Peptides against a protein of PDB entry 6FBK. Designs and how they scored, part 93

Target 1, 90 residues: chain A of PDB entry 6FBK
Amino acid sequence: EDTGVRVELAEEDHGRKSTIALRLWVEDPKKLKGKPKDNGAIEFTFDLEKETPDEVAQEMIESGFFHESDVKIVAKSIRDRVALIQWRRE

## One batch from the design tools (peptide; made by RFdiffusion4, then SolubleMPNN)

Design b2_p30_7_s1 (from b2_p30_7, 9 letters changed)
Fold by OpenDDE base, seed 1:
Structure b2_p30_7_s1 (fold): chain B 90 residues (1-90), chain A 30 residues (1-30)
Amino acid sequence: as target 1 above (90 residues)
Amino acid sequence: KEEEELKKKHEEHREELKKRGKLLGITEKP
């Protein structure tokens, strides 16, 4: 499902390191319950071995990037991209 | 004000994320 939140690699992935750089931004704000204050792309690292999409999503909420009511949609966006990256690495 | 305290909390967390190298930055949308 289209979450309205896009997550892409911020760098080329050669499948060599567990930590990758991702870029996340709102593509369709109508899909979100809250209204993000920021209108840019959030560039952040993600450890494929240690971190989970839910934990990272919570950190984004605590950072004020998204409203608490949108934590699951943000987590899903990250999860879907991470899964795709993992599949590509196989 | 609750909103002010929340904003402060958000800013502090962002700084924490930057400090540990988790948050790299906020750039213009592609």
Scores: peptide ipSAE 0.708, ipTM 0.931, DockQ to the pose 0.941
Fold by OpenDDE base, seed 2:
Structure b2_p30_7_s1 (fold): chain B 90 residues (1-90), chain A 30 residues (1-30)
Amino acid sequence: as target 1 above (90 residues)
Amino acid sequence: KEEEELKKKHEEHREELKKRGKLLGITEKP
C-alpha cells in the first residue's frame, strides 16, 4: 500500500551492524493529513535491535517534521522498509 | 506566540537528535 512517504537506505547495508542510516521523504503529500514544513529528505539512524518505527515516528513529530495526525503513516513507512531490510539480512 | 514557542521546541529537539547522532541532516530529495 502506498503511504505517500518513501524510506530507503542512505548507505549500503552489509548486515554487520544493528544501526543503519535511512532517508525519508514525502513523495505524495496528498496522502498526509498535515502539511510538513520541510521539503527535503530526512537522513537519520535506526537501530534495528533497539528502536521501533513508532518511537522514531514520534521523535519526528516532536522535531516538527510531521503533524501528529500522520504519525501512523510515517511509522508504517519506516516499518515496511525496516522489515524488508531485516528480511534481506536473513 | 504559541506557534513561535512550538517552533522553538522543534528546533531544540532537532539539535538534541543531532547531538545524539540520531538526526544526520536534511538533504535534497533524491
Scores: peptide ipSAE 0.708, ipTM 0.931, DockQ to the pose 0.951
Fold by OpenDDE base, seed 5:
Structure b2_p30_7_s1 (fold): chain B 90 residues (1-90), chain A 30 residues (1-30)
Amino acid sequence: as target 1 above (90 residues)
Amino acid sequence: KEEEELKKKHEEHREELKKRGKLLGITEKP
C-alpha cells in the first residue's frame, strides 16, 4: 500500500551497526489525514534491535511532525523500509 | 493558549530528541 510517506536510508548501510540513519518525508500529503507543518525530510536514527516503528512513529507525533491520526501510516512506512533493510542484510 | 502550548511541547520534544541523538535534523526532500 502506498502510504504517501517515503522512508529511505540517509546513509549507506554496510550491515554492521544495529543503529541506522533514516530519512522520512511526505511524498503525497493527500494520503494523510493531517497536514504536516514541516515540509522537509526528517533525518533520524533507528535502532534495529531496540526500537519499533510504532514507538518511533509515536515520537514523531509528540514532536509535532505528524498528526496523531496518522501514527499508523507513519509506523507502516517505517516498518516497510526497516523490513526491507533487514531482508537485504540477510 | 492550547495551540501555543502544544507547539511548545513539540519543540521541547524535538530538542530532547536532538540531545539524545535520535533526531539528526530536517533537510530538503530528495
Scores: peptide ipSAE 0.709, ipTM 0.932, DockQ to the pose 0.941
Fold by OpenDDE base, seed 3:
Order: C-alpha cells, then structure tokens, then sequence
Structure b2_p30_7_s1 (fold): chain B 90 residues (1-90), chain A 30 residues (1-30)
C-alpha cells in the first residue's frame, strides 16, 4: 500500500552498524488524515536491533511532525524501508 | 491557549530528541 510517505537512507549503508540514518518526508499529503506543520525531510537515527517503527512514529507525533491519526501510516513507511534494508544486509 | 501549549510541548520534545542524538535535523525534500 502506498502510504504517501517516503523513507530513504540518509547515508550509505555498509551493513556494519546497527544504527543508521534515515530521511523521511511526505510525498503525497492526500494520503494523510492530518496536515504536517513543516514541509521538509526529517533526518533521524534508527537502531535496527533495539527500536521499532511504531515507537519512532510515536516520537514523531509527540514532536508535532504528524497528527496522531497518522501514526500507523508513518510507522508502516518506516517499517517497509527498514525491512528492505534488513533484507539487503542478509 | 491550547495551541500555544501544544506547540511548546512539540518544541520541547524536538529539543530532547536532538540532545539524545535521535533527531538529526529537518532539511529540504530531495
């Protein structure tokens, strides 16, 4: 499913570190229920071994990047990208 | 003002994430 939210690596992944840098931004705002206050790309770290997409998505809501009603959409976007990164490492 | 208080909470949380090294920044969309 197209979430309207894109997540990409903000750095080259050499498959060595558990923590990576990601960049997340809204590609199609119509897919979201709320309207984000800022219109930029969020750069953040993600620990592949310790963190979950749901936890990170919730932190983004608490930071005011997204409306609470879109937490699952944001989490799915992160999850899908993280899964691809994990699969390419194996 | 509820909106002002919420905005303040959001800003405080962003600063906390920056201090923790979790939030690196907000840049232009690729």
Amino acid sequence: as target 1 above (90 residues)
Amino acid sequence: KEEEELKKKHEEHREELKKRGKLLGITEKP
Scores: peptide ipSAE 0.709, ipTM 0.932, DockQ to the pose 0.952

Design b2_p30_7_s2 (from b2_p30_7, 10 letters changed)
Fold by OpenDDE base, seed 5:
Structure b2_p30_7_s2 (fold): chain B 90 residues (1-90), chain A 30 residues (1-30)
Amino acid sequence: as target 1 above (90 residues)
Amino acid sequence: EEEEELKKKYKENREKLKKEGKLLGITEKP
C-alpha cells in the first residue's frame, strides 16, 4: 500500500548495529488527512531492538511533524521500511 | 493561546529528541 510517506536509510546499513539512521518525508500529501508543517525530510535514529514504529510515529506527532489522525499511516511507513531492512539483514 | 502552547510543546519535544540523539535534523527531500 502506498502511504504517501517514504522512509529510506539515511546511511548505508552494514547490519552491525541495532541503531540505524532513517529519513522520512511526505511524497504524496494527498494521502494524509493532515497537512505536515515541515517540508523537509526528517532524519532520525531507530533502534531495531528497542523501538517500535508506533512509538516513533507517536513521538513525531508529539513533535508536530504530523497530525494525530495520521499516526497509523506514519507508523506503517516506518514499519514497512524497518521490516525490509530486517529481512535484508537475515 | 492554546495554539501557541501547542507549538511550544512541539519545539520542546523536538529539542528533547535532538538532545537524546533521536532526531538528527530536517534535511531537503531527496
Scores: peptide ipSAE 0.714, ipTM 0.931, DockQ to the pose 0.937
Fold by OpenDDE base, seed 1:
Structure b2_p30_7_s2 (fold): chain B 90 residues (1-90), chain A 30 residues (1-30)
Amino acid sequence: as target 1 above (90 residues)
Amino acid sequence: EEEEELKKKYKENREKLKKEGKLLGITEKP
């Protein structure tokens, strides 16, 4: 499913660290209920062992990056990318 | 104002994430 939110690696992943750097941005704003105030790409770290997409998404909402109604869309975007990264590491 | 209070909260949370090393920054879209 196209969430309209794109998440990519911000660095090369050698599959050695549990923490990765990701870049997240809105690719299709029509998919979101709210309109993000920022128009850039958010670079953030994600601990593959300790953090969850839902928790990180909630933190982004609380930081004003996205509307509260879009928390699940953001979480899914992160989840999908993280899953892909994990699959590639195997 | 509710909006002002909300913006204050957003700023504080962003700073917190930066201090924790979670938020690295906001850059131009690729």
Scores: peptide ipSAE 0.715, ipTM 0.931, DockQ to the pose 0.944
Fold by OpenDDE base, seed 2:
Structure b2_p30_7_s2 (fold): chain B 90 residues (1-90), chain A 30 residues (1-30)
Amino acid sequence: as target 1 above (90 residues)
Amino acid sequence: EEEEELKKKYKENREKLKKEGKLLGITEKP
């Protein structure tokens, strides 16, 4: 499903560290209920072993990057990318 | 007032995430 939110690796993944750098940005704002205040790409770290997409998405909401109504769509975008990264590491 | 307080909260949370090394920054869209 196209969430309208893109998440990509901000660095090359050698599969050695549990923490990776990701980049997240809105590609199609029409897919979101709220209007993001920022118009850039958010670069952030994600611990593949300790953190969850929902927790990270919630932190983004609390930081004002997205409207609270869009927490699930943001979390899904992160989850989908993380899953791909995890599968590639196998 | 409520909007300003909320913006202040957003800023504080962003600074916290930066200090923790979770938030690296905001760049231009690829």
Scores: peptide ipSAE 0.714, ipTM 0.931, DockQ to the pose 0.947
Fold by OpenDDE base, seed 3:
Structure b2_p30_7_s2 (fold): chain B 90 residues (1-90), chain A 30 residues (1-30)
Amino acid sequence: as target 1 above (90 residues)
Amino acid sequence: EEEEELKKKYKENREKLKKEGKLLGITEKP
């Protein structure tokens, strides 16, 4: 499913660190229930061993980046990218 | 008032994430 939210690596992944830098932005705002106030790409770190997409998404909601109703689609976007990164590391 | 309080909370949380090194910044979309 196309969530309308894109998540990409903000750095090259050499598969050595548990923490990676990601960049997240809205590509299709029509797929979100809320209207993001920010119009940029959010650059953030993600610990592959300690953090979860749901927790990080919730932090973004609490920081006002997205509406609370969109927490799950944001989490899914992060999860899908993280899974892809993990699979590539194998 | 509620909106102002919410905005303050947003700011506080963003600052927290920055201090923790979790939020690196907001950049232009690729």
Scores: peptide ipSAE 0.714, ipTM 0.931, DockQ to the pose 0.936

Design b2_p30_7_s3 (from b2_p30_7, 12 letters changed)
Fold by OpenDDE base, seed 1:
Structure b2_p30_7_s3 (fold): chain B 90 residues (1-90), chain A 30 residues (1-30)
Amino acid sequence: as target 1 above (90 residues)
Amino acid sequence: KEKEERERKFKENREELRKRGKLLAITAKP
């Protein structure tokens, strides 16, 4: 499922830290219901043990990066990348 | 203006995220 939002590792993952750096940006804005305030790539930390994609997505929306109607699409984009990272670590 | 207030709040929120180390950078799309 192509969300139109891309999430990639912003650093090499050595599998040693619970906190990683991710980079998120809109690749296809037509798939979003709202218009993101920023048109750049957001580089942010993600704690694999303490944080969830839903909570981080909600935080981004509350901060104003995305429209509230797009919380699930942003969360899914983060979730899908995090799942791949965790799978590769195992 | 409401738009100006929203923009100000956005900048404040972004700075707060940066201060706590959550937001690392905002750059051009790869």
Scores: peptide ipSAE 0.617, ipTM 0.883, DockQ to the pose 0.823
Fold by OpenDDE base, seed 4:
Structure b2_p30_7_s3 (fold): chain B 90 residues (1-90), chain A 30 residues (1-30)
Amino acid sequence: as target 1 above (90 residues)
Amino acid sequence: KEKEERERKFKENREELRKRGKLLAITAKP
């Protein structure tokens, strides 16, 4: 489903390293229960082998980027992109 | 006061994430 949160690669993925750079931003704020503090795009690292979308989403919430009520929607957005990246690597 | 405190904490958190290399940048939406 459309989460209203968009996640893209912030760099070209050559499939050689486990850590990638992602870019995340809110495309449809109506899909979120909270109001994100920052209206920009967040570029962050993600270790495909050591991190999970839920853990990274939780870290973003704890840092204050998103409301706690939106942790799952953020996690899903990351998960969906990560899954696509992993599938393309196979 | 509360809002100011939250904003300060948010800024500090972002800076911490940046220093450890987790947060790369905050940019305009594509």
Scores: peptide ipSAE 0.631, ipTM 0.885, DockQ to the pose 0.800
Fold by OpenDDE base, seed 3:
Structure b2_p30_7_s3 (fold): chain B 90 residues (1-90), chain A 30 residues (1-30)
Amino acid sequence: as target 1 above (90 residues)
Amino acid sequence: KEKEERERKFKENREELRKRGKLLAITAKP
């Protein structure tokens, strides 16, 4: 499903480390319930072994990047990209 | 006043994330 939020690798993945850099931005704001405070692309680290999409999404909410009502949409966007990255590593 | 406080807190949160290396950058949308 198209969440309206895009997540991509901010770096080339060689499959050698557990921590990667991701870039996240809103592509279709109509699919969000709230209005994100930032209109840019957020580049952040993600530890494939230690972190989960839900935890990172919640952290973004608490930091003020997105509204609480959109935590699941953000989490799903991260999860979908992470799943793809992990699939390609196998 | 409340809006100003929220804006200040947002900036502080961003800085904290940056300090610990979680937030790397905020750039223009691709």
Scores: peptide ipSAE 0.623, ipTM 0.885, DockQ to the pose 0.811
Fold by OpenDDE base, seed 5:
Structure b2_p30_7_s3 (fold): chain B 90 residues (1-90), chain A 30 residues (1-30)
Amino acid sequence: as target 1 above (90 residues)
Amino acid sequence: KEKEERERKFKENREELRKRGKLLAITAKP
């Protein structure tokens, strides 16, 4: 499903590190319940071993990037990208 | 006042994310 939120690798993944850099931005704002304060692309680290999409999404909400009501859609976007990255590593 | 406080807190939180290396950058959308 199209979440309206895009998540891509911010760097080339060589499959060696557990921590990757991701870039996240809103592509279709009408898919979100809230209106993000920032309309830019967020580049952030994600530890494939220690972190979860839900936890990282929650941090983004707490930091004011997204509204509380959109935590799940943000988390899903991250999760889907992470899953794809992990699949390509195998 | 409440709105200003929330904005201040959000900025503070983002700065903390940056300091600990979680937030790498905020750029224009590609």
Scores: peptide ipSAE 0.625, ipTM 0.886, DockQ to the pose 0.928

Design b2_p30_7_s4 (from b2_p30_7, 14 letters changed)
Fold by OpenDDE base, seed 3:
Formats: structure tokens, sequence, C-alpha cells
Structure b2_p30_7_s4 (fold): chain B 90 residues (1-90), chain A 30 residues (1-30)
């Protein structure tokens, strides 16, 4: 499903590092239950071996980027992108 | 008061993420 949240690589992935830079932003706010206060792209690191999309999404909620009701939709957006990156590395 | 406390908590959490090198920045949408 289209979450309305986009996640892209913020750097070229050469498949060498476990940690990557990602960029996340709201493309369709109508698909979110809450209204994000920020109207920008969040750039953040993600460790493919140690971190989970749910934990990172929760950190974003606690930082006020998204409403608590949207934690799962944010996590799914990260998970879907991470899965694509991992599949490309195989 | 409740909204102010929540803002301060959000700002503190963002600061911690930046200091840890987790949050690299917030910029314009591509």
Amino acid sequence: as target 1 above (90 residues)
Amino acid sequence: MEEERRREEHEENRRRLRERGKLLGVGPKP
C-alpha cells in the first residue's frame, strides 16, 4: 500500500557499509491520521544490521515529527525502502 | 502548559538524535 510517506537514499549505496543515509518526507498528508508540524525532508542514518524500522519510527514520534497514531505507517515506509536496498545488495 | 512540555520534550529528543549522529538534518522536500 502507498503510505503517503516517501523514503529514499540520501547517498549512493555501494553495498559496503551497514549504515546508510536515508531521507524521509510526507508526499500525501491525507494518508496520515495526524498532521505533521514540519513540512520538510528528514535526513537520518539507518544501521541495516542493528536497527529496526519500528524503533526508528518511534524515535521520530518522540521527536515530534509525526503523531503517535502514525508510527506504524512511518515504520512501514522505512521497512519497505530498507527491504528494497537489501534486495539490491543480493 | 501541556503543549509547552511536549514541545520541550520534542526539542530535547531531536537534540539527542543530532548529538548521536542519528538525525543528520531537516531540509526541503526533493
Scores: peptide ipSAE 0.692, ipTM 0.931, DockQ to the pose 0.952
Fold by OpenDDE base, seed 5:
Structure b2_p30_7_s4 (fold): chain B 90 residues (1-90), chain A 30 residues (1-30)
Amino acid sequence: as target 1 above (90 residues)
Amino acid sequence: MEEERRREEHEENRRRLRERGKLLGVGPKP
């Protein structure tokens, strides 16, 4: 499903580190229930071994990047990208 | 006001994320 939120690698992934840098931004705001007050690309780290998409999405909401109603959309976007990255590492 | 308190909380949380190296930045969309 198109979440309207894009997540991509912010750096080249050599498949060696458990922590990666990701970039996340809203591509289609109509897919979101809330209206983000920021309109940029969020660059953040993600530990493939220790963190979960849901926890990171919640942190983004607590930081005011997204409305609480969009936690699952954000989490899914992160999850889908992370899964793709992990698959490419195999 | 509630909005001001919420903004301050958001800013504090962003600060904490930056301090622990979780939030690297916010830039223009690609």
Scores: peptide ipSAE 0.701, ipTM 0.934, DockQ to the pose 0.953
Fold by OpenDDE base, seed 1:
Structure b2_p30_7_s4 (fold): chain B 90 residues (1-90), chain A 30 residues (1-30)
Amino acid sequence: as target 1 above (90 residues)
Amino acid sequence: MEEERRREEHEENRRRLRERGKLLGVGPKP
């Protein structure tokens, strides 16, 4: 499922660290219910062992990057990318 | 104003994320 939100590694993943750098941006704004005020790529860290996509998505909402109605879309986008990263590490 | 209060809260939360090294920045789309 295309969420309209893209999440990619902001660095090369050597599978050594639990914390990775990610970049997140809106590719298709029509998929979102809200209108993001920022039109850039958000670069952030994600701890694969300690953090959850839902918690990080909520932090982004509370930081005003996305509307509250889009929290699940953002969380899914992070979750899907994190899953791919974890699968590639196996 | 409620919008101003919301903006201030957003800015404070962004600051907190930067201070803990969680938010690295906002740049151009790749």
Scores: peptide ipSAE 0.710, ipTM 0.936, DockQ to the pose 0.943
Fold by OpenDDE base, seed 2:
Structure b2_p30_7_s4 (fold): chain B 90 residues (1-90), chain A 30 residues (1-30)
Amino acid sequence: as target 1 above (90 residues)
Amino acid sequence: MEEERRREEHEENRRRLRERGKLLGVGPKP
């Protein structure tokens, strides 16, 4: 499913670290219920061993990047990218 | 007042994320 939110690696992944840098931005705002205040790409770390997409998405909402109604959309976008990264490491 | 308090809370949360190295920045879309 196209969430309208895009997540990409912000750095090269050499498969050496559990923590990676990601970049997240809205590609299609029509897919979101809320209207993000920021119109940029959020660059953030993600610990592949300790963190979950849902927890990180919640932190973004608590920081005012997204509306609370869009938590699952944001989480899914992160999850899908993280899964691809993990599959490439295997 | 409620909107201001919410903005202050958002800013505080962003500050905490930056301090722990979680939030690296907000830049232009690729």
Scores: peptide ipSAE 0.694, ipTM 0.931, DockQ to the pose 0.947

Design b2_p30_8_s3
Fold by OpenDDE base, seed 5:
Structure b2_p30_8_s3 (fold): chain B 90 residues (1-90), chain A 30 residues (1-30)
Amino acid sequence: as target 1 above (90 residues)
Amino acid sequence: MEEEEERRRRKRREELRKKFEEEAEEIRKR
């Protein structure tokens, strides 16, 4: 599903650590609330064992990057990418 | 476990705020 939010690895995943660098950018301008400093992309670390997409998405909304109504869309985009990374590690 | 989680959440919020342009502009205006 095209959520209008893109999430990719910001680094090569060697499957050795629980933390990964992710890059999130908004393809749908209506979903972006305010501007990230890094030209529309948000780079962040995600702990595959300790963190949840919902928590990270909520923190991004609280920071002002997204509207409250888009929390589940942002969380889904992170979740879908994280799932793909986990599936590749198996 | 709760203290580590709270510390991680705080750290992420601080990192996200630093990456937000509006927050940076607000800091410059203070």
Scores: peptide ipSAE 0.291, ipTM 0.699, DockQ to the pose 0.152
Fold by OpenDDE base, seed 2:
Structure b2_p30_8_s3 (fold): chain B 90 residues (1-90), chain A 30 residues (1-30)
Amino acid sequence: as target 1 above (90 residues)
Amino acid sequence: MEEEEERRRRKRREELRKKFEEEAEEIRKR
């Protein structure tokens, strides 16, 4: 599904850490509150063992990056990337 | 365990807020 939100690894995943650096950018400019620097991505850390995509997405909404209506889209994009990372570690 | 989770959430909120403020300041300077 093209959610209009992209999430990728900001670092090489060696499968040794529970924490990963992720990069999130929005392809649809209507979904961002504000324009990221140079169409830059939001870099953030995610703990694969301790954190949930929904909690991290909610924190991004509260910070003003996205609209409340897009919380589930952001969370889904994070979840989908996290799932891919976990599947590659297996 | 709850105190450590709250501390992590607080740090992330502070980092995200800083990024948002830095971005908002650059947008205002254009």
Scores: peptide ipSAE 0.302, ipTM 0.704, DockQ to the pose 0.154
Fold by OpenDDE base, seed 3:
Structure b2_p30_8_s3 (fold): chain B 90 residues (1-90), chain A 30 residues (1-30)
Amino acid sequence: as target 1 above (90 residues)
Amino acid sequence: MEEEEERRRRKRREELRKKFEEEAEEIRKR
């Protein structure tokens, strides 16, 4: 499903840390309430053991990057990438 | 456990807000 939001690893994952660096790209400019300084990407850390995609997405909305209506799209994009990373670690 | 989670969430909100504000200022200065 093309959500207009893409999440990538911002670092090489060696499978040793619970915390990973992620980069979120917004491909649909309508999804951005505010522009991100670094060429449309938001870099953030995610703890695979302690954090949820929904909580991180909510924090991004509260910061003004996205509309409240897009929280589930942002959360899904993070979740899908995190699930793929976890699958590759097994 | 709850206090550590609240502190982590607060720190992330402050970092994200700073990134957003810095960009809003750069757009205003163009």
Scores: peptide ipSAE 0.288, ipTM 0.693, DockQ to the pose 0.154
Fold by OpenDDE base, seed 1:
Structure b2_p30_8_s3 (fold): chain B 90 residues (1-90), chain A 30 residues (1-30)
Amino acid sequence: as target 1 above (90 residues)
Amino acid sequence: MEEEEERRRRKRREELRKKFEEEAEEIRKR
């Protein structure tokens, strides 16, 4: 499913630490409540063991990046990327 | 454990807010 939100690794993953740097960008300008400085990309850290995509997405909503209606889209995009990272570590 | 999680959530909110404010200020200056 094309959510119009993309999440990628912002660093090389060597599978050694639980914390990873992620980059999120939005292709659909309607999903951005604000306009990110870095060409629409938000860089953030994610702990693969301690954090959930839903909690991190909610924190981004509360910070003003997205509308409350898009929290599940943002969370799904993070979840899908995290799942791929975890799969590559197996 | 709960206190460490709350501290981490607080730190992230402060970092995200700072990024958002920096972005919002740059938009206003253009």
Scores: peptide ipSAE 0.298, ipTM 0.700, DockQ to the pose 0.155

Design b2_p30_8_s4
Fold by OpenDDE base, seed 4:
Structure b2_p30_8_s4 (fold): chain B 90 residues (1-90), chain A 30 residues (1-30)
Amino acid sequence: as target 1 above (90 residues)
Amino acid sequence: MEEEKRKKEEERKRKLREKFLKEAEAIRAR
Protein backbone atom coordinates (compact mmCIF):
# COMPACT_ATOMS: atom_id res chain seq x y z
CA GLU B 1 0.00 0.00 0.00
CA ASP B 2 1.25 3.46 -0.93
CA THR B 3 1.14 5.47 2.27
CA GLY B 4 2.49 8.64 0.68
CA VAL B 5 5.33 8.56 3.20
CA ARG B 6 8.84 7.71 2.05
CA VAL B 7 11.69 6.43 4.17
CA GLU B 8 15.17 5.94 2.79
CA LEU B 9 18.70 5.49 4.05
CA ALA B 10 20.35 8.85 4.66
CA GLU B 11 23.77 7.16 4.52
CA GLU B 12 25.26 4.00 3.09
CA ASP B 13 24.52 0.97 5.27
CA HIS B 14 27.60 -1.17 5.77
CA GLY B 15 25.72 -3.52 8.10
CA ARG B 16 28.21 -2.99 10.92
CA LYS B 17 26.26 -0.73 13.26
CA SER B 18 23.08 -1.29 15.23
CA THR B 19 22.07 2.25 14.26
CA ILE B 20 21.07 3.45 10.81
CA ALA B 21 20.55 6.93 9.42
CA LEU B 22 17.12 7.42 7.88
CA ARG B 23 15.40 10.17 5.95
CA LEU B 24 11.63 10.44 6.06
CA TRP B 25 9.36 12.72 4.07
CA VAL B 26 5.82 12.86 2.78
CA GLU B 27 4.97 13.17 -0.88
CA ASP B 28 2.03 15.38 0.07
CA PRO B 29 3.44 18.42 1.91
CA LYS B 30 0.00 19.05 3.42
CA LYS B 31 0.60 16.12 5.77
CA LEU B 32 3.54 17.92 7.34
CA LYS B 33 3.03 20.21 10.28
CA GLY B 34 5.32 23.21 10.40
CA LYS B 35 8.33 23.87 8.18
CA PRO B 36 11.00 21.24 8.73
CA LYS B 37 14.40 21.77 7.15
CA ASP B 38 15.51 20.13 3.91
CA ASN B 39 12.30 20.43 1.91
CA GLY B 40 10.18 18.75 4.56
CA ALA B 41 12.45 15.74 5.10
CA ILE B 42 13.27 14.54 8.60
CA GLU B 43 16.65 12.93 9.11
CA PHE B 44 17.19 10.79 12.18
CA THR B 45 19.09 7.83 13.55
CA PHE B 46 17.23 4.62 14.23
CA ASP B 47 18.57 2.09 16.72
CA LEU B 48 17.68 -1.36 15.41
CA GLU B 49 18.03 -2.86 18.88
CA LYS B 50 16.47 -0.24 21.13
CA GLU B 51 13.85 1.62 19.08
CA THR B 52 10.61 0.63 17.40
CA PRO B 53 8.91 2.24 14.40
CA ASP B 54 5.86 2.95 16.56
CA GLU B 55 7.90 4.73 19.22
CA VAL B 56 9.75 6.88 16.69
CA ALA B 57 6.52 7.69 14.85
CA GLN B 58 4.94 8.73 18.15
CA GLU B 59 7.94 10.97 18.88
CA MET B 60 7.45 12.63 15.49
CA ILE B 61 3.80 13.26 16.28
CA GLU B 62 4.75 14.65 19.67
CA SER B 63 7.34 16.82 17.92
CA GLY B 64 4.52 18.28 15.84
CA PHE B 65 5.78 16.98 12.48
CA PHE B 66 2.63 14.98 11.73
CA HIS B 67 -0.97 14.75 12.80
CA GLU B 68 -1.81 12.02 15.30
CA SER B 69 -4.04 10.40 12.68
CA ASP B 70 -0.94 9.66 10.59
CA VAL B 71 1.06 7.90 13.32
CA LYS B 72 0.33 4.42 11.94
CA ILE B 73 1.21 5.48 8.40
CA VAL B 74 4.52 6.93 9.57
CA ALA B 75 5.25 3.88 11.72
CA LYS B 76 4.48 1.53 8.82
CA SER B 77 6.77 3.46 6.49
CA ILE B 78 9.63 3.24 8.98
CA ARG B 79 8.90 -0.44 9.69
CA ASP B 80 8.85 -1.38 6.01
CA ARG B 81 12.16 0.35 5.34
CA VAL B 82 13.79 -1.11 8.45
CA ALA B 83 12.59 -4.59 7.49
CA LEU B 84 14.08 -4.17 4.01
CA ILE B 85 17.39 -3.00 5.47
CA GLN B 86 17.50 -5.92 7.89
CA TRP B 87 16.70 -8.32 5.05
CA ARG B 88 19.61 -6.97 3.00
CA ARG B 89 21.96 -7.36 5.97
CA GLU B 90 21.29 -11.12 6.12
CA MET A 1 -3.29 26.51 34.85
CA GLU A 2 -4.32 25.76 31.25
CA GLU A 3 -1.75 28.22 29.87
CA GLU A 4 1.00 26.54 31.91
CA LYS A 5 0.01 23.15 30.47
CA ARG A 6 0.15 24.62 26.95
CA LYS A 7 3.62 26.10 27.57
CA LYS A 8 4.91 22.77 28.92
CA GLU A 9 3.55 20.92 25.88
CA GLU A 10 5.11 23.47 23.52
CA GLU A 11 8.44 23.08 25.33
CA ARG A 12 8.21 19.27 25.05
CA LYS A 13 7.50 19.54 21.31
CA ARG A 14 10.44 21.94 20.91
CA LYS A 15 12.83 19.54 22.69
CA LEU A 16 11.69 16.65 20.48
CA ARG A 17 12.14 18.75 17.33
CA GLU A 18 15.61 19.70 18.53
CA LYS A 19 16.41 15.97 18.95
CA PHE A 20 15.55 15.24 15.33
CA LEU A 21 17.29 18.40 14.07
CA LYS A 22 20.47 17.55 15.98
CA GLU A 23 20.40 14.05 14.51
CA ALA A 24 19.95 15.51 11.02
CA GLU A 25 22.93 17.82 11.56
CA ALA A 26 25.05 14.95 12.87
CA ILE A 27 24.16 12.82 9.82
CA ARG A 28 25.06 15.67 7.44
CA ALA A 29 28.33 16.28 9.26
CA ARG A 30 29.56 12.73 8.52
Scores: peptide ipSAE 0.284, ipTM 0.691, DockQ to the pose 0.756
Fold by OpenDDE base, seed 5:
Structure b2_p30_8_s4 (fold): chain B 90 residues (1-90), chain A 30 residues (1-30)
Amino acid sequence: as target 1 above (90 residues)
Amino acid sequence: MEEEKRKKEEERKRKLREKFLKEAEAIRAR
């Protein structure tokens, strides 16, 4: 599914730590809240043990990066990337 | 009461923005 939201590793993952650095950006500018002056890329850490994609997505909405209606799309994009990272770690 | 709730929510949103900014800065510093 093309969510219009891309999530990738912002650093090399050696599978040693419970935290990962991610980069998120929108392919669909309609999902950006406000008047972004950049590509809307957000770099952030994700704690694989303590955080959930839904919680982090909600925090991004509260921060003003996205519309409330897009929280599930953002969360899904994070979740899907995290799942791929976890798969590669196994 | 409503104004205090608004202020607390604005402060929460500020702290969340600061969280992501701090994380982005830490990533760039690596």
Scores: peptide ipSAE 0.281, ipTM 0.694, DockQ to the pose 0.711
Fold by OpenDDE base, seed 3:
Structure b2_p30_8_s4 (fold): chain B 90 residues (1-90), chain A 30 residues (1-30)
Amino acid sequence: as target 1 above (90 residues)
Amino acid sequence: MEEEKRKKEEERKRKLREKFLKEAEAIRAR
């Protein structure tokens, strides 16, 4: 499914760390909260062992990046990218 | 009591925002 949210690695993954740097952005500006200046990508560290996509997505909403109604879409986009990264590590 | 709860919530939201870096560049420019 096309979520309209994109997530990619912000660094090269050598598979050595439990943490990865991710970059997240939205193709539909209506999914972003705030003023036009807020139409930028979000960069963050994700701990593959300790964090979940749902928790991180909720933190982004509490931070004011997205509407609460979009939490599951954001979480899914993170989850899908993390799954691909984990698949490549195995 | 209500003011202390509000202040604690605002501080929590600030700390959460500091966890994420945001680029000023428009997504369509990439």
Scores: peptide ipSAE 0.287, ipTM 0.680, DockQ to the pose 0.298
Fold by OpenDDE base, seed 2:
Structure b2_p30_8_s4 (fold): chain B 90 residues (1-90), chain A 30 residues (1-30)
Amino acid sequence: as target 1 above (90 residues)
Amino acid sequence: MEEEKRKKEEERKRKLREKFLKEAEAIRAR
């Protein structure tokens, strides 16, 4: 399903580090709670060993980037991208 | 008490936003 949230690599993944750089943005501006910077994109590192999509999504909601109702959508978008990255590393 | 809770929540949100902004800057600096 179209979550209206997109997550992509913000850097080339060489598959060597447990940490990856991600870029997240929303296609639906209604999902933005705060004032978007960088055209509404959020760039962040994600530790594949230590962090979870749900925890990072919750931090984004607590940061005021998104509505609390969108936490699962954000988490899913991160999870799906991470899964694709992991699949490509195998 | 309610106003103090709101202020603490706003401060927490600010710190978290600063975390993500700082992280974004670090990514761009590579």
Scores: peptide ipSAE 0.290, ipTM 0.697, DockQ to the pose 0.776

